# Peptides against a protein of PDB entry 4QMF, part 172

Target 1, 175 residues: chain A of PDB entry 4QMF
Amino acid sequence: ESSFMTLFPKYRESYLKTIWNDVTRALDKHNIACVLDLVEGSMTVKTTRKTYDPAIILKARDLIKLLARSVPFPQAVKILQDDMACDVIKIGNFVTNKERFVKRRQRLVGPNGNTLKALELLTKCYILVQGNTVSAMGPFKGLKEVRRVVEDCMKNIHPIYHIKELMIKRELAKR

## One batch from the design tools (peptide; made by RFdiffusion4, then SolubleMPNN)

Design b2_p30_5_s1 (from b2_p30_5, 9 letters changed)
Fold by OpenDDE base, seed 5:
Structure b2_p30_5_s1 (fold): chain B 175 residues (1-175), chain A 30 residues (1-30)
Amino acid sequence: as target 1 above (175 residues)
Amino acid sequence: MFPFEELSEEEKEKILEEAIKELEEELEKE
């Protein structure tokens, strides 16, 4: 039997408590057990003797990982679908200066969140910027593009260059 | 997730154009 555990920050506790019955129900369909530990501040998923697909535990692992990083349940639960992948990009270690970190992270979002919206549109991904991580869900090709843009942004490459490149690729794909 | 699939091609282009405009303006300020 396989088991995976993830820690979550204290500020997520109230929300996770409210949706945990829904998490349990979603995972029960796949015969995956789950536990919310409020003392430790952890979520655990486990295979059972009735688990038919051994690979589903990896998706369950991804589910709790996404939930821990502030992805809402209605979006996060889509990870259990066969055609949906995710990526959690750690951005906190690219820059040591806090002010510079905040500035570069803000570039990913842009004014009114329009930069992020454009990136989501071009990659067909859901993208959430929260704390020291960027969570993304979508097709594998799109996720690869998101990671490139996010990491390069933290390395002081402005997102505009990648967005223009993706726009060109989009136009070429229409022809 | 924003329902991008429900948008027309024209609406998608407007989103992209607006984003590029804003990004260019921010780049010029730096």
Scores: peptide ipSAE 0.558, ipTM 0.920, DockQ to the pose 0.679
Fold by OpenDDE base, seed 3:
Structure b2_p30_5_s1 (fold): chain B 175 residues (1-175), chain A 30 residues (1-30)
Amino acid sequence: as target 1 above (175 residues)
Amino acid sequence: MFPFEELSEEEKEKILEEAIKELEEELEKE
């Protein structure tokens, strides 16, 4: 029997309560049990005797991880699909200065969120910038590209250079 | 979540061109 637990911040509690029945129903299809502990502020998933696919528990682990990082349920639940992967990129440890951190994080989003939208389009990933993490969902190739752009941005490499590169690659792939 | 799957190739190109334009303008101001 396998079990995984993740903690979530207090500001996420209200939302998680509202969608937890949907989480339970989604996991029940795979015979995965789940628990929301509001006192501890944790989510737990575990296999049961009826769990047939042993790999699904890892998907369930990723689901609660994404939910804890503010990914909405309709998007996060897609992680249970076989062809969907995710990555949670920690960005809070690249820069010690708070103002510099905020500035570099804002570059990922860009004016009106268009930088992030362009990156999502080019990588075919869903991307959420929240707090000290960037959550991404999509194909493995796209996720690798997202991680590169995100980490380089936190290292003071402007996303424009990577976006231009990805645009060129996209055009070449159409031929 | 933006429904990228429903966009035409032309619409996708417009999004990318606008994003690049904004980023270039930002770099010039820095």
Scores: peptide ipSAE 0.565, ipTM 0.920, DockQ to the pose 0.603
Fold by OpenDDE base, seed 2:
Structure b2_p30_5_s1 (fold): chain B 175 residues (1-175), chain A 30 residues (1-30)
Amino acid sequence: as target 1 above (175 residues)
Amino acid sequence: MFPFEELSEEEKEKILEEAIKELEEELEKE
């Protein structure tokens, strides 16, 4: 039997309680057991004797990881699909200065969130910027691009340069 | 997630052009 556990921040508790029955139902289809521990502040997923696909436990692990990082359930549950991958990018350690951190993180989102929307469009990924992490879901190629843009942004490379590059690549792919 | 796949190519281009315009304006202010 395989099991994975993730901790979640206190501010997610209310939401997780609300959707946990839906999580349970989604995982039951794959014979994966799950536990929400409100005392510890953790989520656990486990294989059962009826689990037929050993790989699904890894997707279940990713599901609870995404949920812990504020991804809403209707989006996070898509990770159980075979063609969907995810990445949780830690951005909190790139900059020690809080103001600089906030400024660079805001650059990822941009005015009215349009920078992030453009990045989602170009990479075909879902992207959520929350706290000290960026959560992304989509194809592996797109996820690789997202990670590059996100990390470079935290290293003081403005997203505009990568967006322009991705736009050029997009145009070339249409030829 | 925004349903980008439901957008026409023209709509996608408009989104990208608007985003670039805003980014350029912000970059000039920094």
Scores: peptide ipSAE 0.564, ipTM 0.921, DockQ to the pose 0.635
Fold by OpenDDE base, seed 4:
Structure b2_p30_5_s1 (fold): chain B 175 residues (1-175), chain A 30 residues (1-30)
Amino acid sequence: as target 1 above (175 residues)
Amino acid sequence: MFPFEELSEEEKEKILEEAIKELEEELEKE
């Protein structure tokens, strides 16, 4: 039997408590057990004797990881699909200066969130910038691009350069 | 997730153009 545990921040407790029955039902379809520990502030997923595909536990692991990072359940649960991948990019350690961190993180989002929307469009990924992480869901190719843009942004490479590059690639793909 | 699959190519292009415009403006202000 395999199990994975993920801690979640206190501010997520209320939400997670609200949707946990839905999580349970989604995982029950795969015979994966789950536990929400409000005292510790953790989520746990476990295989059972009835788990048909042992690999599904990795998807369950990803689910709780996404939920811990503020991805809403209706989006996060899509990770259980075979064609859906995810990435949780830690961005909090690229810079020590808080103001610089906030500024660079804001560049990823852009005015009215349009930068992020463009990035989502170009990569065909769902992207959520929250706290010290960026969560992304989508095809592997797109996820690789997202990670590159996100990490480079935190390294002070403006997203505009990557977006332009992706736009060029998009146009070339239409030919 | 934004329903990109429901967007026309024209709508997608508008989104991208607007994003680039905004990014260029931000870059100039920095």
Scores: peptide ipSAE 0.568, ipTM 0.923, DockQ to the pose 0.685

Design b2_p30_5_s2 (from b2_p30_5, 9 letters changed)
Fold by OpenDDE base, seed 3:
Structure b2_p30_5_s2 (fold): chain B 175 residues (1-175), chain A 30 residues (1-30)
Amino acid sequence: as target 1 above (175 residues)
Amino acid sequence: MFPFDKLSEEEKEKILKEALEELEKELEEE
């Protein structure tokens, strides 16, 4: 028997309540049990005696982790698919100065979110910047690229260098 | 959720071009 729990911030409670029946239904297909605890502010997933694939619990863990970080359910639930991977990148510990942190995080997003959109296109990943984390979903290769750009950005390496590199690679891959 | 998988090649190129121009401008100002 395996069980995983994640905490979620208070501002996420209303949304999680709204979609929890959908979460339950999605996990029931895999015989994974789940619990939403509004008092503690936690989500729990657990294997049952009917769980056929024991590895699915890890995907369920990732599902609740993504939901806790503001990823919408229609996107987060895709993690249950075999071909989908995810990464949650903690960015809050790279810089202690709040103003510097906000500035570097904003560089990742860019004006009107255009930098982030470009990165999503180039890596074929879904990317959400929220609070002290960046959540990404997509192919493993793309996720590695996302993590590199995100972490370097927080280390004061402007994302333009990586974006240019990825753009060149994209052009070279065209037939 | 950005529907990037539904974009045409022309739309993708436009997004990439605009993003690059904005990034280049930012570097010049810093």
Scores: peptide ipSAE 0.528, ipTM 0.911, DockQ to the pose 0.630
Fold by OpenDDE base, seed 2:
Structure b2_p30_5_s2 (fold): chain B 175 residues (1-175), chain A 30 residues (1-30)
Amino acid sequence: as target 1 above (175 residues)
Amino acid sequence: MFPFDKLSEEEKEKILKEALEELEKELEEE
């Protein structure tokens, strides 16, 4: 048996309760068992004797990780697809000054979320900026780019430089 | 959840153009 457990913050509890039946159903299709522990504040996924694909447990692990980081279920559940990968980027430790942190994090999002939308488009990734983490889902190449942009942004490298680079690459790929 | 596959190329270009313009403006203001 293989099992993975992820803690979730208290503010996420209500949402997780509402979608847990959906989580269960999604994982049941793969014969993965899951448990929501509201006392501990944890989610657990585990293989069963009926689990056919042993690799799916890793995706289930990623699912609960994403859910713990505020990714909505309809998006997070896509991680169970073979072509979908994810990354959870911790951004809270790059800057000690809270105001500076907020400013740099906001640069990732941009006005009306347009910067983030552009980055999502260019990388073909879903990206969620929440709290001290950025969650991303998509192709591996895209995820690498997302991490680079995100971390560099927190290091005070403005996203514009990477966005321009990605735009150029996109244009070249069309030819 | 941004629906990339539902956007036309023109719509994508518009998004990118607008985002770039905003970014350039922000950079100039800093």
Scores: peptide ipSAE 0.532, ipTM 0.912, DockQ to the pose 0.681
Fold by OpenDDE base, seed 4:
Structure b2_p30_5_s2 (fold): chain B 175 residues (1-175), chain A 30 residues (1-30)
Amino acid sequence: as target 1 above (175 residues)
Amino acid sequence: MFPFDKLSEEEKEKILKEALEELEKELEEE
């Protein structure tokens, strides 16, 4: 039997408690067991003897990973679908200076979140910038693009260059 | 997730144009 565990920050506890029954129900459909440990601050998913597809445990792993990084349940649960992939991009270690980190992270979002919205549109991904991570869900190809833009942004390459490139590619694809 | 599949091409173009303009402005101000 396979098992995966992820820790979550304290500020997520209240939310996770409220949605855990929904998590349980979603995973029960796949005969995956789950445990919310409020003392340790962890979520665990496990295969059972009734698990039909052993590979589904990897999807369950991704689910709890996304939930730990503040992705809301209605979005995160979509990871259980076969056509949905995800990526959790750690951005907190690219820059040691806090102000520089915040500035570069803000560039990803842009005014009123419009930069992020454009990136989501161009990549066909859901993207959540939260804390020291960027969580993305969507097609694998789009996720690769998201990771590139995000990491480059944290390396002080302005998102505008990638946005322009993606826009050009989009136009070419229409021909 | 933003319902991109429900957007018209015109709406998509508007979003992209606006975002690009904002990005260009930000780049100039930095």
Scores: peptide ipSAE 0.530, ipTM 0.912, DockQ to the pose 0.718
Fold by OpenDDE base, seed 5:
Structure b2_p30_5_s2 (fold): chain B 175 residues (1-175), chain A 30 residues (1-30)
Amino acid sequence: as target 1 above (175 residues)
Amino acid sequence: MFPFDKLSEEEKEKILKEALEELEKELEEE
């Protein structure tokens, strides 16, 4: 039997308590067991003797990982679908200066979140910027593009260059 | 959740154009 555990920050506790019955029901359909430990601040998923598809445990692992990083349940639960992939991009280690970190992270979002919205459109991904991570869900090709833009942004490469490139590719694909 | 799959092509183009203009302005100011 396989088991995976993810820690979550204290500020997520109230929300996770609220949706945990929904998590349990979603995973029960696949005969995956789950546990919310409020003392430790952890979520655990486990295969059972009735688990039919052993690969589903990896998706369950991804589910709790996404939930820990503030992805809401209605979006995160889509990871259990076969055609949905995800990526959690750690951005906290690219810059040591906190002010520079905040500035570069804000560039990913842009005014009124329009930069992020454009990136979501171009990559066909859901993208959430939270704390020291960027969570993304969507097609594998789109996720690769998201990671490239996010990491380059943290390396002081302005998102405009990648967005222009993606826009050109999108236009060419229509012809 | 951003429901981008429910947008028309015209709406998508508007979003992309606006985002690009904002990015260009930001780059010029830096």
Scores: peptide ipSAE 0.519, ipTM 0.910, DockQ to the pose 0.682

Design b2_p30_5_s3 (from b2_p30_5, 8 letters changed)
Fold by OpenDDE base, seed 3:
Structure b2_p30_5_s3 (fold): chain B 175 residues (1-175), chain A 30 residues (1-30)
Amino acid sequence: as target 1 above (175 residues)
Amino acid sequence: MFPFEELSEEEKEKILEEALKELEKELEEE
């Protein structure tokens, strides 16, 4: 029997309470049990005797991880699909200066979120920038590209260079 | 959540062109 637990911040509690029945129903289809502990501020998933696919527990682990980092349920639940992967990129440790951190994080998002939208299109990934993490969902190839752009941005490499490169690659792939 | 899977190729190109113009302007101002 396998079990995984993740903690979530207090500001996420209200939302998690509202969608937890939907989480339970989604996991029940795979015979995965789940628990929301509001006292501890944790989510737990575990296999049961009826769990047939041993790999699904890892998907369930990823689901609660994404939910803890503010990914909405309708998007996060897609992680249970076989062809969907995710990555949670920690960005808070690249820069010690708070103002510099905020500036670089804002460059990743861009004016009106247009930089991030372009990156999502080019990588075919969902991307959420929240706090000290960037959550991404999509194909493995796209996720690798997202991680590169995100980490380089936090290292003061402007996203424009990667965006241009990805645009060129996209055009070449159409031929 | 941005439903980019439902966008036409033309709409995608417009989004990319606009984003690139904004990025180029930002780089010139730095």
Scores: peptide ipSAE 0.539, ipTM 0.915, DockQ to the pose 0.626
Fold by OpenDDE base, seed 5:
Structure b2_p30_5_s3 (fold): chain B 175 residues (1-175), chain A 30 residues (1-30)
Amino acid sequence: as target 1 above (175 residues)
Amino acid sequence: MFPFEELSEEEKEKILEEALKELEKELEEE
């Protein structure tokens, strides 16, 4: 039997408590057990003797990982679908200066979130910027593009260069 | 969740054009 555990920050506790019955129901369909530990501040998923697909535990692992990083349940639960992949990009270690980190993270989001919205459209991904991580969900090709843009942004490469490239590719694909 | 799958092609183009305009402005100011 396989088991995976993830820690979550204290500020997520109230939300996770409210949706945990829904998490349990979603995982029960796949015969995956789950536990919310409020003392430790952890979520655990486990295979059972009735688990038919051994690979589903990896998706369950991804589910709790996404939930821990502030992805809402209605979006995060889509990871259990066969055609849906995710990526959690750690951005906190690219820059040592806190002010520079905040500036580059904000550049990724853009005014009114328009930069991020454009990136979501171009990659067909859901993208959430939270704390020291960027969570993304979508097709594998799109996720690869998201990671490139996010990491390059943290390395002081302006997102405009990648967005222009993706726009050109989009136009070429229409022809 | 941003429901981009429900947008028309014209609406998508407007979003992309606006984002690009803002990005170009930011790049010029740096």
Scores: peptide ipSAE 0.533, ipTM 0.914, DockQ to the pose 0.683
Fold by OpenDDE base, seed 2:
Structure b2_p30_5_s3 (fold): chain B 175 residues (1-175), chain A 30 residues (1-30)
Amino acid sequence: as target 1 above (175 residues)
Amino acid sequence: MFPFEELSEEEKEKILEEALKELEKELEEE
């Protein structure tokens, strides 16, 4: 039997309680057991004797990881699909200065979230910036691009350079 | 998630051009 556990911040507790029955139903289809521990503040997924696909437990692990990082259930549950991958990018350790951190994180999002929307479009990924992490879901190629843009942004490389590059690549692919 | 796959190519282009314009403006002001 394989099991994975993730901790979640206190502010997610109410939401997780609300959607946990849906999580259970989604995982039951794959014979994966799950537990929400409100005392510890953790989510656990486990294989059962009826689990037929050993790889699905890794997707279940990713599901609870995404949920812990504020990804809403209707989006997070898509990770159980075979063609969907995810990445949780830790951005909190790139900059020690809080103001600089906030500024660089805001550059990634842009005015009215338009920078992030453009990045999502160009990479064909879902992207959520929350706290000290960026959660992304999509194809592996797109995820690699997202990670590069996100990390470089936190290293003070303005997203515009990558956006322009991705736009050029997009135009070339249309030919 | 924004349903990008449901957008026309023209709508996608408008989104990208608007974002680029905003980014260029920000870069000039910094």
Scores: peptide ipSAE 0.544, ipTM 0.916, DockQ to the pose 0.690
Fold by OpenDDE base, seed 4:
Structure b2_p30_5_s3 (fold): chain B 175 residues (1-175), chain A 30 residues (1-30)
Amino acid sequence: as target 1 above (175 residues)
Amino acid sequence: MFPFEELSEEEKEKILEEALKELEKELEEE
C-alpha cells in the first residue's frame, strides 16, 4: 500500500473542509482512501486493497498537492484524468527581497490578469499564481513552457520575451 | 481556468495583441 501526505496552510482549512466530501467521492471511484486532518493541517491519500490501478495514487497525490496550493476543487479534480498533468512551481526562493518578489510575481499576472490569460491561451494550461507557488494544469508540453516563463520571470526575465516567442510558434503552427 | 477552448481565432488574437501591448508598455515603464 502507498500513501502520500500534504500539509496545507491554515487559510485553506475552511475551504478544504467544505469540499472534502467531494474529494472523497472522486477518489472513491478509484478506491483511493483519503483523510483530512484539521488538527495537523494535512491531507492524506492512500491505496486500498481494492485499488485497481496502483498508479492512480500518484494522481491522488497531485490532487491534494493542488488543493493545498489553492486550486479550486472543480479544476483540481481534473488531474485524475489520464490526459491531464500538473506542475507546482515554487517561486518563493528566487529572490530574498519581498518587494522584488511581489513585483516579479505581479509581472506574471499582468494588468487585469491579461498576461496570465495570454500565457494560459498560448500554453493551453490552467495557471494559478498564489502565494509562493504557481500551479499549472495541462499538457506536458504546455507545462514545460509555463515553468520556463515562470522561473525566468522570477529571475528577472520579463515575460514579454516568452510571450512573443510563443506567439511566433503559434503563427508558424497555423501554416 | 480561462475558457480558451471556447474562443474564436479572432478572439484569441485580440487577447494576445492586447496582452502584448500591455507587456510592451510595462517594459518601457520599468
Scores: peptide ipSAE 0.544, ipTM 0.918, DockQ to the pose 0.663

Design b2_p30_5_s4 (from b2_p30_5 with T1M D3P N6K T8S E21K E28K E29K)
Fold by OpenDDE base, seed 5:
Structure b2_p30_5_s4 (fold): chain B 175 residues (1-175), chain A 30 residues (1-30)
Amino acid sequence: as target 1 above (175 residues)
Amino acid sequence: MFPFEKLSEEEKEEILEKALKELEEELKKE
């Protein structure tokens, strides 16, 4: 039997408590057990003797990982679908200067979140920027593009260059 | 979550054009 555990920050506790019955129900359909430990501040998923697909535990692992990083349940639960993939991109270690980090992270979001919205459209991904991570969900090809843009942004490559490239590719695909 | 699947092609283009314009303006300021 396989088991995976993830820690979550204290500020997520209240939300996780409210949706945990829904998490349990979603995972029960796949015969995956789950535990919310409020003392430790952790979520655990486990295979059972009744688990039919051994690979589903990896999706369950991804589910709790996404929930820990502030992805809401209605979006995060989509990871259990066969055609849905995810990526959690750590961005906190690219820059040592806090002010520079905040500035580059803000470039990714843009005014009123419009830069991020454009990136979501172009990659067909859901993208959430939170703290020291960027969570993304969507097709594998789109996720690869998201990671490239996010990491390059943290390396001081402005998102405009990648967005222009993706827009050109989108136009070419229509022809 | 952003429901981009419900947008028309015209609406998508408007979002992209607006975002690009804003990015170009920000790049000039830096």
Scores: peptide ipSAE 0.546, ipTM 0.921, DockQ to the pose 0.676
Fold by OpenDDE base, seed 2:
Structure b2_p30_5_s4 (fold): chain B 175 residues (1-175), chain A 30 residues (1-30)
Amino acid sequence: as target 1 above (175 residues)
Amino acid sequence: MFPFEKLSEEEKEEILEKALKELEEELKKE
């Protein structure tokens, strides 16, 4: 039997309680057991004797990881699909200065979230910027691009350079 | 999730051009 556990921040507790029955139902379809521990502030997923696909436990691990990082359930549950991958990018350690961190994180989002929207479109990924992490879901190629843009942004490389590059690639692919 | 798959090519282009314009303006201010 395999099991994975992730901790979640206190501010997610209320939401997780609300959707946990849906999590349970989604995982039951794959014979994966799950536990929400409100005392410890953790989520656990486990294989059972009825689990037929050993790989699904890894997707279940990713599901609880995404939920812990504020991804809403209707989006996070898509990770259980075979063609969907995810990445949780830690951005909190790139910059020690708080103001600089906030500024660079805001560059990634852009005015009214339009920069992030463009990045989602160009990479065909879902992207959520929350706290010290960026959560992304989509194809592996797109995820690789997202990670590059996100990390470079935190390293003071403005997203515009990558957006322009991705736009050029998009135009070339349409020919 | 932004439903980009439901957008027309024209709508996608408008989103990208708008974002690029905003990025260029922000870069000039920084």
Scores: peptide ipSAE 0.553, ipTM 0.922, DockQ to the pose 0.663
Fold by OpenDDE base, seed 1:
Structure b2_p30_5_s4 (fold): chain B 175 residues (1-175), chain A 30 residues (1-30)
Amino acid sequence: as target 1 above (175 residues)
Amino acid sequence: MFPFEKLSEEEKEEILEKALKELEEELKKE
């Protein structure tokens, strides 16, 4: 039997409690067991004797990872689909100066989230910027592009340069 | 969660052009 556990921050506890029945129901369809431990602050997923597809446990692992990083359940649960992948990008260690960190993180989001929306559209990914991580869901190619833009932004390369490049590629793909 | 899959091509272009314009303005401020 395979098992995976992830810790979640305290500020996620209330939300996770409210949606845990939905998590359980979604995983039950695949005969994956799950546990929410409020004392430890952890989520666990585990295969059972009734689990038919052993690979689904990796999807379940990704589900709890996404939930721990503030991805809402209606979006996170889509990871159980075969054509959906995800990435959790750590951004907190690129810059030691807090003010510079906040500034560069804000560049990813942009005014009213419009920069992020454009990036989501161009990469065909869902993207959530939260705390010291960026969570993304989508096709592998798109995820690779997201990671590049995110990491470069934290390295003081403005997202505009990558967005322009992606826009050109999008236009070329229409031909 | 932005449902980009429900957008028309015209709406997508508007989003991209608006975002690009805003990004260019931000570069001028820095």
Scores: peptide ipSAE 0.560, ipTM 0.924, DockQ to the pose 0.638
Fold by OpenDDE base, seed 4:
Structure b2_p30_5_s4 (fold): chain B 175 residues (1-175), chain A 30 residues (1-30)
Amino acid sequence: as target 1 above (175 residues)
Amino acid sequence: MFPFEKLSEEEKEEILEKALKELEEELKKE
């Protein structure tokens, strides 16, 4: 039997408590057990004797990882689908200066979230910028692009360069 | 998740052009 545990921040407790029955039902379809520990502030997923595909535990692991990073359940649960991948990009350690961190993180989002929307469109990914992480869900190719843009942005490479590149690639693909 | 799959090509282009314009302006200000 396999198990994975993920800690979540205190501010997520109320939400997770609210949706945990839905999590349980979703995982029950795959005979994966789950536990929400409000004292420790953790989520755990476990295979059972009835788990048909042992690899599904990795999807369950990803689910709780996404939930811990503020991805809403209706989106996060899609990770259980075979064609859906995810990535949680840690961005908090690229810079030590808080103001610089905030500024660079804001560049990813852009005014009214339009930069992020464009990036989502170009990569065909769901992208959530929250706290010290960027969570993304989508095809592997798109996820690779997202990670590149996100990490480069935190390294002070403005997203505009990647957006332009992706736009060019999009146009070329139309030919 | 932004429902990009429901957008027309024209709508997609508008989103991208707007975002690019905004990015260019932001770059100039920094």
Scores: peptide ipSAE 0.560, ipTM 0.925, DockQ to the pose 0.680

